# Designs tried in a protein design run: peptides against a protein of PDB entry 5B16. Part 72

Target 1, 136 residues: chain A of PDB entry 5B16
Amino acid sequence: TPSRINHNERLEFLGDAVVEFLTSVHLYYLFPSLEEGGLATYRTAIVQNQHLAMLAKKLELDRFMLYAHGPDLCRESDLRHAMANCFEALIGAVYLEGSLEEAKQLFGRLLFNDPDLREVWLNYPLHPLQLQEPNT
Target 2, 136 residues: chain A of PDB entry 5B16 as posed
Amino acid sequence: TPSRINHNERLEFLGDAVVEFLTSVHLYYLFPSLEEGGLATYRTAIVQNQHLAMLAKKLELDRFMLYAHGPDLCRESDLRHAMANCFQALIGAVYLEGSLEEAKQLFGRLLFNDPDLREVWLNYPLHPLQLQEPNT

## One batch from the design tools (peptide; made by RFdiffusion4, then SolubleMPNN)

Design b2_p20_1_s1 (from b2_p20_1, 9 letters changed)
Fold by OpenDDE base, seed 1:
Structure b2_p20_1_s1 (fold): chain B 136 residues (1-136), chain A 20 residues (1-20)
Amino acid sequence: as target 1 above (136 residues)
Amino acid sequence: KREELLEKIKEFLEQLVKEA
């Protein structure tokens, strides 16, 4: 059986993919005229360790990290990386044990404190130009 | 309206880009 560490690393792997996927899908629908480069730029910004660590802080994962790994997290960069990884593992676990929808909802709630912005992000109604795109 | 909210989202994202 895998160790606790191995299990978390596997969850991080899964969570990373889920976060990337959700981010990509939402950006794609929200910005139908934005070129790939712009979409990629926004995605990178959303999923960067610094931002994910901030999202993790909203869940008080920093307190958890200090409790579990205090001596190893004396540097801000180390803490940030650990928090980002922990956040990915959490999203991975939510997807694994729950659903993509649950992961989507959690991620959206953390991304935006403003409920109106959150609603636009989560529901992203189809743009008229998207409706006009022909099928391949 | 939606257009205004989208602009706010853009502003949010642009800020994240600057921090990257």
Scores: peptide ipSAE 0.704, ipTM 0.955, DockQ to the pose 0.853
Fold by OpenDDE base, seed 4:
Structure b2_p20_1_s1 (fold): chain B 136 residues (1-136), chain A 20 residues (1-20)
Amino acid sequence: as target 1 above (136 residues)
Amino acid sequence: KREELLEKIKEFLEQLVKEA
């Protein structure tokens, strides 16, 4: 349905921004001494389609996508891209219907299977220099 | 311990960068 497609595209648009934002914020706080270029490099790596698709697999979106769009996703690259988009749409939906915090928690849980790493990612101590920055 | 965990996160990120 065109309306559903449009809705998903809009959610994807929103989710893309949310993922980008969350990634940026966490990297900024986790690596206070890392230059912008390094931060950007890590961000790019985190939000790349290949990685987001991997995160999507943790939610079994691959099975969902194959069920819903199997004939159109016969190629691995197509599936990967679709999964990444779907993941963004999901995050967008979580943000829209829930909150940024909920999106943050979901994203963090998916980013790290290791609970210790996840905790560090989600609960980053503020660096003294970072205290000068407004809430983000 | 946090420093160790940060290093692991960094390693994780570096791996992602490598795959990009």
Scores: peptide ipSAE 0.705, ipTM 0.956, DockQ to the pose 0.883
Fold by OpenDDE base, seed 5:
Structure b2_p20_1_s1 (fold): chain B 136 residues (1-136), chain A 20 residues (1-20)
Amino acid sequence: as target 1 above (136 residues)
Amino acid sequence: KREELLEKIKEFLEQLVKEA
């Protein structure tokens, strides 16, 4: 039986991939004219520890982290890093126990407070050019 | 409306980039 710590790290590993994948897909469709470098820049910004920690705070994971690991999290930077990891583990768990769709919905809800922006992000309507099939 | 919303998303993302 794997240890709890090992399990959390595994979930974090999975969650990291899920967040990156979802982010990549949505950016790809939302910005069809954006070059790879721009897409990568936005992705990096979205999945950076500082941002993920912010999302984690929306789930009140900070309270949990301080309760469970307070003595080890004396600095805000340490807390942010831990919260980001915890957030990834949570997303991993949602994907594992639920579905990619559930992970997508949760991530989208946290990513955008504005419902209109959230809807655009989640549904990412296809650009007319994306509706066209490749020609020879 | 969609274009306007996309612009807002871009602004949001650019802000995140600045924080990175």
Scores: peptide ipSAE 0.701, ipTM 0.955, DockQ to the pose 0.851
Fold by OpenDDE base, seed 2:
Structure b2_p20_1_s1 (fold): chain B 136 residues (1-136), chain A 20 residues (1-20)
Amino acid sequence: as target 1 above (136 residues)
Amino acid sequence: KREELLEKIKEFLEQLVKEA
């Protein structure tokens, strides 16, 4: 069996893909008239280490990181990167042990504190142009 | 209401872009 470190790296790898996928899908459906460049820009912003670390902080992962790796995380940038990786591993684990739906719900809850914005993010109606272009 | 919320989401995303 892989070491715990290798397992966490594998979960991070999976979680990175899940976060990218969820972000891409929601942006695609929410903004049907937005060009690819705009979609990519928003996706990059959502999945950047700084933002994912902020989401991780809502789960108090900073306390966990300091407990487990404090001596190696004296710089803010190091802590941010580690928290982002840990967040990805968490999402990967939620997907692996649970479902994509559970990962989506968790990510949405953390992404938006405002329940109205969260509702729009999670439950988007299909736009007429999207209905007319099923093979896009 | 939905359009207003979408604009708020756009504003949120634009803020994230500025921080990137």
Scores: peptide ipSAE 0.704, ipTM 0.956, DockQ to the pose 0.861

Design b2_p20_1_s2 (from b2_p20_1, 9 letters changed)
Fold by OpenDDE base, seed 1:
Structure b2_p20_1_s2 (fold): chain B 136 residues (1-136), chain A 20 residues (1-20)
Amino acid sequence: as target 1 above (136 residues)
Amino acid sequence: KREELLKKIEEYLRKLVAEA
């Protein structure tokens, strides 16, 4: 029933939340001594359009964008925004049709080309200070 | 070493912040 565009917008909405959530969780565990302001700063940097567009480029979404919307993407900022949205929609679709784990794996794979860094990001073993934190 | 890897991740994040 919904148009393709409307469906994509809904997926973007979902994907935005998933990316935000995953980023928050991983940062929280990776940096147990970092205050909220620092965590928020890193999160903002990770989920900004410029960065998501870079991740999207690894999937060749730029070629897709030019193919589908070339005339509307004459500005780099427009292309970047479109690619970021498309990336969000993709993550949303992976979460919707697959699982949070699959979305997590895809996101982590794109974040870090280095497998060692990827491993730390994805699995983030518990820090001793985290083990000492009281459960609410 | 995990500490080294964490530093590299943090370096990457700092670069992203600088580009924002």
Scores: peptide ipSAE 0.702, ipTM 0.956, DockQ to the pose 0.839
Fold by OpenDDE base, seed 4:
Structure b2_p20_1_s2 (fold): chain B 136 residues (1-136), chain A 20 residues (1-20)
Amino acid sequence: as target 1 above (136 residues)
Amino acid sequence: KREELLKKIEEYLRKLVAEA
């Protein structure tokens, strides 16, 4: 229905911002010596459709997309784009109905299958120079 | 250990950049 589509698009809008924000924050803290350009490069890579689609596959959104929109997603690129959008909408929904923390946790779980890497990503120690910076 | 893990994260990120 049009209403559901509009809702999903709105959630996608929100989720896009959340993913962008979380990615930025974690990169900022994990790489205190990395210049802005490098941070931006990594951020772009993380939030690109191809990568988000890969994360979405871990949630079996590919199967969901094919089930729900199969006829319109015959091309791999179309499926990838749709999966990325759906992933953003999901994160948006988690943030909206839950919290930023819950969105962060979900995102982190999907980013890294390795629990050690996940822990480093999620639980970054504050660099001394970062202690004076806002955490918002 | 953390340093090693950070390197692995960075390696992952570099791979993503290469794919972009």
Scores: peptide ipSAE 0.705, ipTM 0.956, DockQ to the pose 0.846
Fold by OpenDDE base, seed 5:
Structure b2_p20_1_s2 (fold): chain B 136 residues (1-136), chain A 20 residues (1-20)
Amino acid sequence: as target 1 above (136 residues)
Amino acid sequence: KREELLKKIEEYLRKLVAEA
């Protein structure tokens, strides 16, 4: 049986991929005219540690991290990094134990507090050109 | 409305990029 630490690292690995994938898919559909470089730039921004840490804070993971790892998190940067990792592990766990859809929903809820923005992000209505893409 | 919402999303993303 894997150790708890090993398990968390594995979940983080999985979660990182899930976050990357979801982000990529949504950006791809939301911005059909955006070049690859722009898509990559936005993706990087979304999945950067400081942003994921912010999302983690919405889940109050900061309180958890300070409780569990306080002595090792003497700097805010260390806390952010740890929170980002923890967030990825959480997403990985949600995907593993639940589904990609559940991970998508959770991620979307955290990304946008505004329900209208969330709706657009989650559903990413297809552009007319995207609708025709399969025929090309 | 959708275009406005997309604009807001993009603005959010741009802010994130600026922070990166």
Scores: peptide ipSAE 0.700, ipTM 0.955, DockQ to the pose 0.841
Fold by OpenDDE base, seed 2:
Structure b2_p20_1_s2 (fold): chain B 136 residues (1-136), chain A 20 residues (1-20)
Amino acid sequence: as target 1 above (136 residues)
Amino acid sequence: KREELLKKIEEYLRKLVAEA
């Protein structure tokens, strides 16, 4: 259905922004001495299709994609791209129907299987210089 | 402990960068 496809594309659009935002915020706080170029490099790596597809696989979205769209996903790159888009749409939906906090928690849970690493990612202490920055 | 965990996060990120 065209309307459902359009809806998913819209969710993907929203989810893309949410993923980028969350990634940016967490990198900013985790690496207070890292220059902008380094932050951007890490962000790009986190949000790349290959990585998002890996996160999507943890949710078994690959099984869903193959079930629903198998004939159109013969290439690995096509499947990866589709999974990444689906992941973004999912995050968008979680944000839309839930909250940014819920999206953050889900994203963090998928990023790190290790609960200690996840804790550091999700609950970072603020650097004194970060506390001094204007709240914009 | 935290410093060690941060290093592990950095290692993960570096791996992702290498794959990009």
Scores: peptide ipSAE 0.701, ipTM 0.956, DockQ to the pose 0.814

Design b2_p20_1_s3 (from b2_p20_1, 11 letters changed)
Fold by OpenDDE base, seed 4:
Structure b2_p20_1_s3 (fold): chain B 136 residues (1-136), chain A 20 residues (1-20)
Amino acid sequence: as target 1 above (136 residues)
Amino acid sequence: RRQELLERIRALLDELVAEA
């Protein structure tokens, strides 16, 4: 395996952990009454290849993948899998070269198109001052 | 407002679960 490909695989490995961690933490704080099974179910749904591929599409990774690897991605399932892997590698790279916070922000921006939902997702746990506000 | 938004998030998550 070429060094570049190996590097991407390593980044994917790291990114997978980062995505799972971020997802877990946010779910944990957002849904304090949700049992472990429910948390795990939501996490699985968020980090599954199908969903990550959708997030990747928002970054136009589909166009990138078709340009770079088109001949190898004739099947939609292959493209989806590759996009998910590439997305993980991207998150891994953002974490590696930047920070967990930057990875969190990027992931949050992609998870929700609605800025209000995005804000709620990213805003955990509530700051003590925010706790003084009524829940509406 | 926050509770409403949380419910909307959960609804979206439920949709993702359904697609899995």
Scores: peptide ipSAE 0.710, ipTM 0.957, DockQ to the pose 0.869; fails the geometry check
Fold by OpenDDE base, seed 5:
Structure b2_p20_1_s3 (fold): chain B 136 residues (1-136), chain A 20 residues (1-20)
Amino acid sequence: as target 1 above (136 residues)
Amino acid sequence: RRQELLERIRALLDELVAEA
């Protein structure tokens, strides 16, 4: 049986892909006229360790990290990196044991505190050109 | 309404970019 450490790293690997995918999909649909470079820039910003650590803090993972790994997290940058990894592992676990939809909902809830913005992010209406895309 | 909300989202994303 795999070690817990190995399991967490594997979940992190999976979660990284999930957050990347979800972010890409939502940006693509929300901003149909935005060029690839702009989409990539926003994606990078959303999934960067600093931001993911911020999302992790909303889940109070910082308290968990300090409890479990306090001695190794003396620097703020180390804590951010660890929290980001933990967040990825969490998303990976949600996807693995739940669904992509559940991961999407969790991620969306954390991304935007404003419920109106959250709703647009999660339930984006498709642009007419996007609706026609499958037929082209 | 939607356009307004999209602009607000865009603004928040721009802030994230600025923090990167």
Scores: peptide ipSAE 0.710, ipTM 0.957, DockQ to the pose 0.863
Fold by OpenDDE base, seed 1:
Structure b2_p20_1_s3 (fold): chain B 136 residues (1-136), chain A 20 residues (1-20)
Amino acid sequence: as target 1 above (136 residues)
Amino acid sequence: RRQELLERIRALLDELVAEA
């Protein structure tokens, strides 16, 4: 049987893909006139360790990290990386045990504190020209 | 209203880009 560490790494792998996918889809539909370079730039910014660690703080994962790995996380960069990984594993678990929709909802709630912005992000209307495009 | 909200989203994203 795989260790807990291996399981978390697998969940992280899955979660990374889910976060990347959701981010890509939402950016694509929200900004139909934005070129690929701009979409990629925003995606990179959203999924970077620094930002994911900030999202992880909203879930109080920092308290968990200090409790479980305190001595190994003396540097801010180490803590940030660990928190980002833990966040990805959490999203992976939500997708695995729940659904893509549940992962989407959780991620969206954390991305935006403003409920109006959250609503636009989560429930975007399709542009008329997007109706002829795949839902990917 | 929607356009305003989209602009606010972009502003937040631009801030994230600046922090990268």
Scores: peptide ipSAE 0.712, ipTM 0.958, DockQ to the pose 0.884
Fold by OpenDDE base, seed 2:
Structure b2_p20_1_s3 (fold): chain B 136 residues (1-136), chain A 20 residues (1-20)
Amino acid sequence: as target 1 above (136 residues)
Amino acid sequence: RRQELLERIRALLDELVAEA
């Protein structure tokens, strides 16, 4: 049986991929005229530790981390990194035990406080080229 | 309306880029 630490790291690994995938897909659909470099820049910004930690704070993961690992989190940067990892693990767990849709909904809710922006993020139109190639 | 919302999203993303 894997240790709790190993399990959490595995969830983090999975969650990292899910977050990056969701981010990539939504950016791709939302900005059909944006070049790859721009898409990559936005993706990097969205999935960076600082931003994910901010999202984690909305779930009060900071309180959780301080409770569970307080002595090891003496610096804000350490806490930020830990929160980002924990957030990834959470998304990984949601995907694993639930679905990609559930992970998408959770991620979207946290990304945007404005419900109108959230709706646009979540409910994007299909790309025209993809409409032409629905099976690809 | 949608275009306005997209522009607002992009503005927020630009802010995130600035923080990176």
Scores: peptide ipSAE 0.712, ipTM 0.957, DockQ to the pose 0.892

Design b2_p20_1_s4 (from b2_p20_1, 12 letters changed)
Fold by OpenDDE base, seed 1:
Structure b2_p20_1_s4 (fold): chain B 136 residues (1-136), chain A 20 residues (1-20)
Amino acid sequence: as target 1 above (136 residues)
Amino acid sequence: RREELLARIEAYLQQLVAEA
């Protein structure tokens, strides 16, 4: 039986892909006139460790990390990295045990505290000039 | 209204880019 750490690493791997995919899809539809470079730049910014760590803090994962790994997280950068990984594992678990929709909803709720911005992000209404992409 | 909301979202993203 794999260790808990190994299992979390697998969940992190899955969660990383889910976060990347969701981010890509939402950006694609929200900014139909934005070039690929701009889309990639925004995606990178959203999924960077410091941002994911900020999202993780909203779930009080920082308290968990300090309790479980306090002595090993003396540096802020180490804590951010660990929190980002934990966040990805959580999203991976939500996708695995639930659905992509549930992962999407959780991620969106954490991205935007403002309900109006959240709604735009989560629903990303189609622009009249947008072409529907298969499987997106 | 939607344009305003999109602008605010993009502003947030630009802030994240600046912090990267």
Scores: peptide ipSAE 0.719, ipTM 0.959, DockQ to the pose 0.865
Fold by OpenDDE base, seed 2:
Structure b2_p20_1_s4 (fold): chain B 136 residues (1-136), chain A 20 residues (1-20)
Amino acid sequence: as target 1 above (136 residues)
Amino acid sequence: RREELLARIEAYLQQLVAEA
């Protein structure tokens, strides 16, 4: 039986991929005229530790982390890194035990507090040219 | 309306880029 640490790291591994995938897909469709470099730049910014940690704070993971690992999180950078990892693990768990759709919804809710922005992010209307290329 | 919302999203992303 794998240790709790190993299990969490595995979930983090999975969650990292899910977050990156979801981010990529949404950026791709939302910005159809943006070149790859721009898409990659935005993706990097979204999935960076400090941003994911900010999203994690909305779930009060900071309180959880301090409770569980306080002595090891004396530095803010350490806390951010841990929170980001925990966030990824959470997304991984949601995907694993639920679905990609559930992970998408959770991620979207955390990404945008504004419901209008969230709606655009989650339920974007496809450009006519995108509709003509459904398999791309 | 949608264009405005997209602009806001992109502005947010640009802020994140600046913080990176």
Scores: peptide ipSAE 0.716, ipTM 0.958, DockQ to the pose 0.860
Fold by OpenDDE base, seed 5:
Structure b2_p20_1_s4 (fold): chain B 136 residues (1-136), chain A 20 residues (1-20)
Amino acid sequence: as target 1 above (136 residues)
Amino acid sequence: RREELLARIEAYLQQLVAEA
């Protein structure tokens, strides 16, 4: 039986992939004229530890981390890294126990506090050329 | 309206890039 630590690390691994995938999909559809390099740049920015840690704060994971690992997280960089990992594990758990859709919804809610921006991110209208792709 | 919202999203992303 895997240890609790191993379980969390496995969830983090899964969550990392889920976050990367969701980010990639949304960027691809939202920016149909953006080259691969630009898409990759935006993806990197979204999934960077600093950003994921910020999203984690919205879930009050910082309070949890300080409670559980305070002495080991005296530096902000250490806390951010730990929070990002914890966030990935959480997304992994949501995907594992729920669905990709649930992970998508949670991620979208955290990405944008503005409901209008959130809606565009989550429910993006497809570009006319994207709509025609299935016919090519 | 959609174009405006997309612009805001992109601005947010560009901000994240700048912080990276």
Scores: peptide ipSAE 0.714, ipTM 0.958, DockQ to the pose 0.835
Fold by OpenDDE base, seed 3:
Structure b2_p20_1_s4 (fold): chain B 136 residues (1-136), chain A 20 residues (1-20)
Amino acid sequence: as target 1 above (136 residues)
Amino acid sequence: RREELLARIEAYLQQLVAEA
């Protein structure tokens, strides 16, 4: 049975949480010595509209948005915001219709064009101290 | 090598922070 198509705003809501979660997890493991404030700062930077819009451009969502909603996106800031929302909706859809793993892979591919950086981001080894972290 | 790659990632993140 095919899943029901949700409205874009609902997908955006879900995608926002997924992007936040994935970003948090990867930052936590990649930077075991970074304090909470630093982790939060990096997370904010990754999920900001400007950055998500940049990632969206790699999928040519800018062309799509201009085609579908051009008259409503006369300002660059409006386009950027719309692209970021669309990106979140896309990630939400990938998670909804696929899995968190698929969302992670897509997000990682878009974050880094360099395959070496991408591999580090996606396939981080656990630090010995992280292995000792108690489950709460 | 991994440390170098991590440094490059962090540099990218710092750039994003500067743009925020």
Scores: peptide ipSAE 0.719, ipTM 0.959, DockQ to the pose 0.860

Design b2_p20_2_s1 (from b2_p20_2, 10 letters changed)
Fold by OpenDDE base, seed 5:
Structure b2_p20_2_s1 (fold): chain B 136 residues (1-136), chain A 20 residues (1-20)
Amino acid sequence: as target 1 above (136 residues)
Amino acid sequence: REELLKKLEEYLQQLVKEAA
């Protein structure tokens, strides 16, 4: 049986892939005329540690991290990095124990505080056979 | 929806700036 640390690292590994995948898919369909470089730029901005740490803060993971790992997180940058990793592990866990859909919903809810942006991100057609919603 | 996409893109562009 792997250690708890190994388990968390494995979940982080999985979560990293899930976040990357979801981000890629949504960007691909949301911006059909955007070149690869542009897609990659947006993806990088979304999945970078700094941004993921911000999302983690919305889940109050910062409080958890300081409680559990305070002595090792003396710098803000260290905290951000740890929070990003923890966020990835959480997404990995949601995917593993739940579904990709649940991971998508959670991720989307956290990505945008603006309900309109959240709506378009989550509900934009992500399959060629899906009907396009009315233009707004 | 196209207006929302534009808004989304502007948001993402802001994220890019913050990431840089």
Scores: peptide ipSAE 0.632, ipTM 0.936, DockQ to the pose 0.905; fails the geometry check
Fold by OpenDDE base, seed 1:
Structure b2_p20_2_s1 (fold): chain B 136 residues (1-136), chain A 20 residues (1-20)
Amino acid sequence: as target 1 above (136 residues)
Amino acid sequence: REELLKKLEEYLQQLVKEAA
């Protein structure tokens, strides 16, 4: 039986791939004329520890971290890294126990506070019937 | 839609700057 820590590391591994995949897919469809270098730059910015830690904070995972690992997270960089890892594990768990769609929805809702940006992100690629919507 | 995409790109560019 694997330890809780080992299980979380496995979930983190899976979640990292899911976050990378979802980010890549959305960027690919959102910016069809953007070269690979530009796509990679945006992806890096989205999935970096600093940003994922910010998303994790929206879920109040920082409170959990301080409760469980407070003494080990004295450095801001350590807390940020742990928060990012925990976020990846969470996404991995959502994918594992739920679906890619559920992971997509959760990730997308956290990415943007602006509801218009959230909507445009989550609805790419567009279904053929959605192509008739008004331009925005 | 194009205006929102532009807004999104500006948001992402800001993230890139923060990463630097």
Scores: peptide ipSAE 0.637, ipTM 0.936, DockQ to the pose 0.843; fails the geometry check
Fold by OpenDDE base, seed 4:
Formats: C-alpha cells, sequence, structure tokens
Structure b2_p20_2_s1 (fold): chain B 136 residues (1-136), chain A 20 residues (1-20)
C-alpha cells in the first residue's frame, strides 16, 4: 500500500490528465474556428497553476494548505503550486471514485462564477461545421 | 448564445493576459 503522499501524487497525475482532457474537449467544441495555437493558449491559461489555485481557493483548499503545510509554504508561488497540485488530486479522485461526468461537472462549476458562462461551457451544442469533420 | 460565446472568449482572453 502506497503512502498517503504517494497516493496523492498518483491522484494528481490522474487529475492532471483529466483536467487537460476536459479543457481540451470543451475548447474544441466551443471554438470550432479557433486554430490550434489559440486553443492551446486558452488551455494553458485554464490549467496553469495560478488559475487552478484560484479554483482550489473556492473549495477552501488554501485554508487546508495553511493548516497542514503553512510553515513550508511561505512563498506565494509555492502555495499556488501546492494548491494546484491538490486541486488536480481532487479532480483525479472524483474521476477515480466517481466518473468523468462528475469531474466535468465539478470542474465546470468551479471554472465560472457566472451561471450563464457555466451553462455554455457545460452544455455546448455541436457546431454544424464540426459535423463535417472526420472521426478521429 | 453567440453573445455568451463572445463573453466566454473575453473571459478566457483575460485569463491569458493574467498568465502572461
Amino acid sequence: as target 1 above (136 residues)
Amino acid sequence: REELLKKLEEYLQQLVKEAA
């Protein structure tokens, strides 16, 4: 049985992939005319440590981090990185113990405070032009 | 819905600026 630290790192590994995947899929469908570079730029912005840390704060993971690791997280960059990792681990756990759909819902819910943006992110229609693309 | 997509894109562009 792996240690708690190893388990968390493994969950982070999984969560990183889930976050990347969900982000990629949603961007792909939402912006059918956006070139790869633009898609990649948006993805990077969404999954960057600073942004994920912000999402983590909505779950009060900052309080958790300060409680559990406060003395070791004196630098803001260190805290952001740790929070981002913890957020990824959480998403990984939700996927592992639940489903991709549950991870999608949680991630989408946290991404946007605006319910309208949340709605369009989570419930995007397939763009007509995308119907012309081959299956890959 | 087009307006919402525009709003979403603007939001993402803001994130990009913050990332830079």
Scores: peptide ipSAE 0.639, ipTM 0.940, DockQ to the pose 0.904
Fold by OpenDDE base, seed 3:
Structure b2_p20_2_s1 (fold): chain B 136 residues (1-136), chain A 20 residues (1-20)
Amino acid sequence: as target 1 above (136 residues)
Amino acid sequence: REELLKKLEEYLQQLVKEAA
């Protein structure tokens, strides 16, 4: 059987794809007139280690990482990278044990502190058959 | 919704700047 470290790396692998996918889908539908380059730029900013580490901090994963791996995380960049990986593993676990919808909800809640932005991100129609929300 | 989308885009633009 794989080690716990190996298991976490596998979850990270899955979570990376889920975060990338969710980000891509939401950007695609939210900005229908934005060219590919603009979509890619926003996606890169959302999924980069620095940003994912910030999202991980909202879950207090920094305290966990320092407790578990403090001696190995002497550099801020190392901590940031580890935090991002941990966040991806968490999203991967939520998808694996729950659903894509649950991963979507968690990710969206963490992306925005502003409730209005959170609302538009999470509830914007992502399928033509879904009812349109009132203009706001 | 259009106003919120503008606000969202502004937020994302700031995120891009922070990434640079």
Scores: peptide ipSAE 0.638, ipTM 0.937, DockQ to the pose 0.878; fails the geometry check

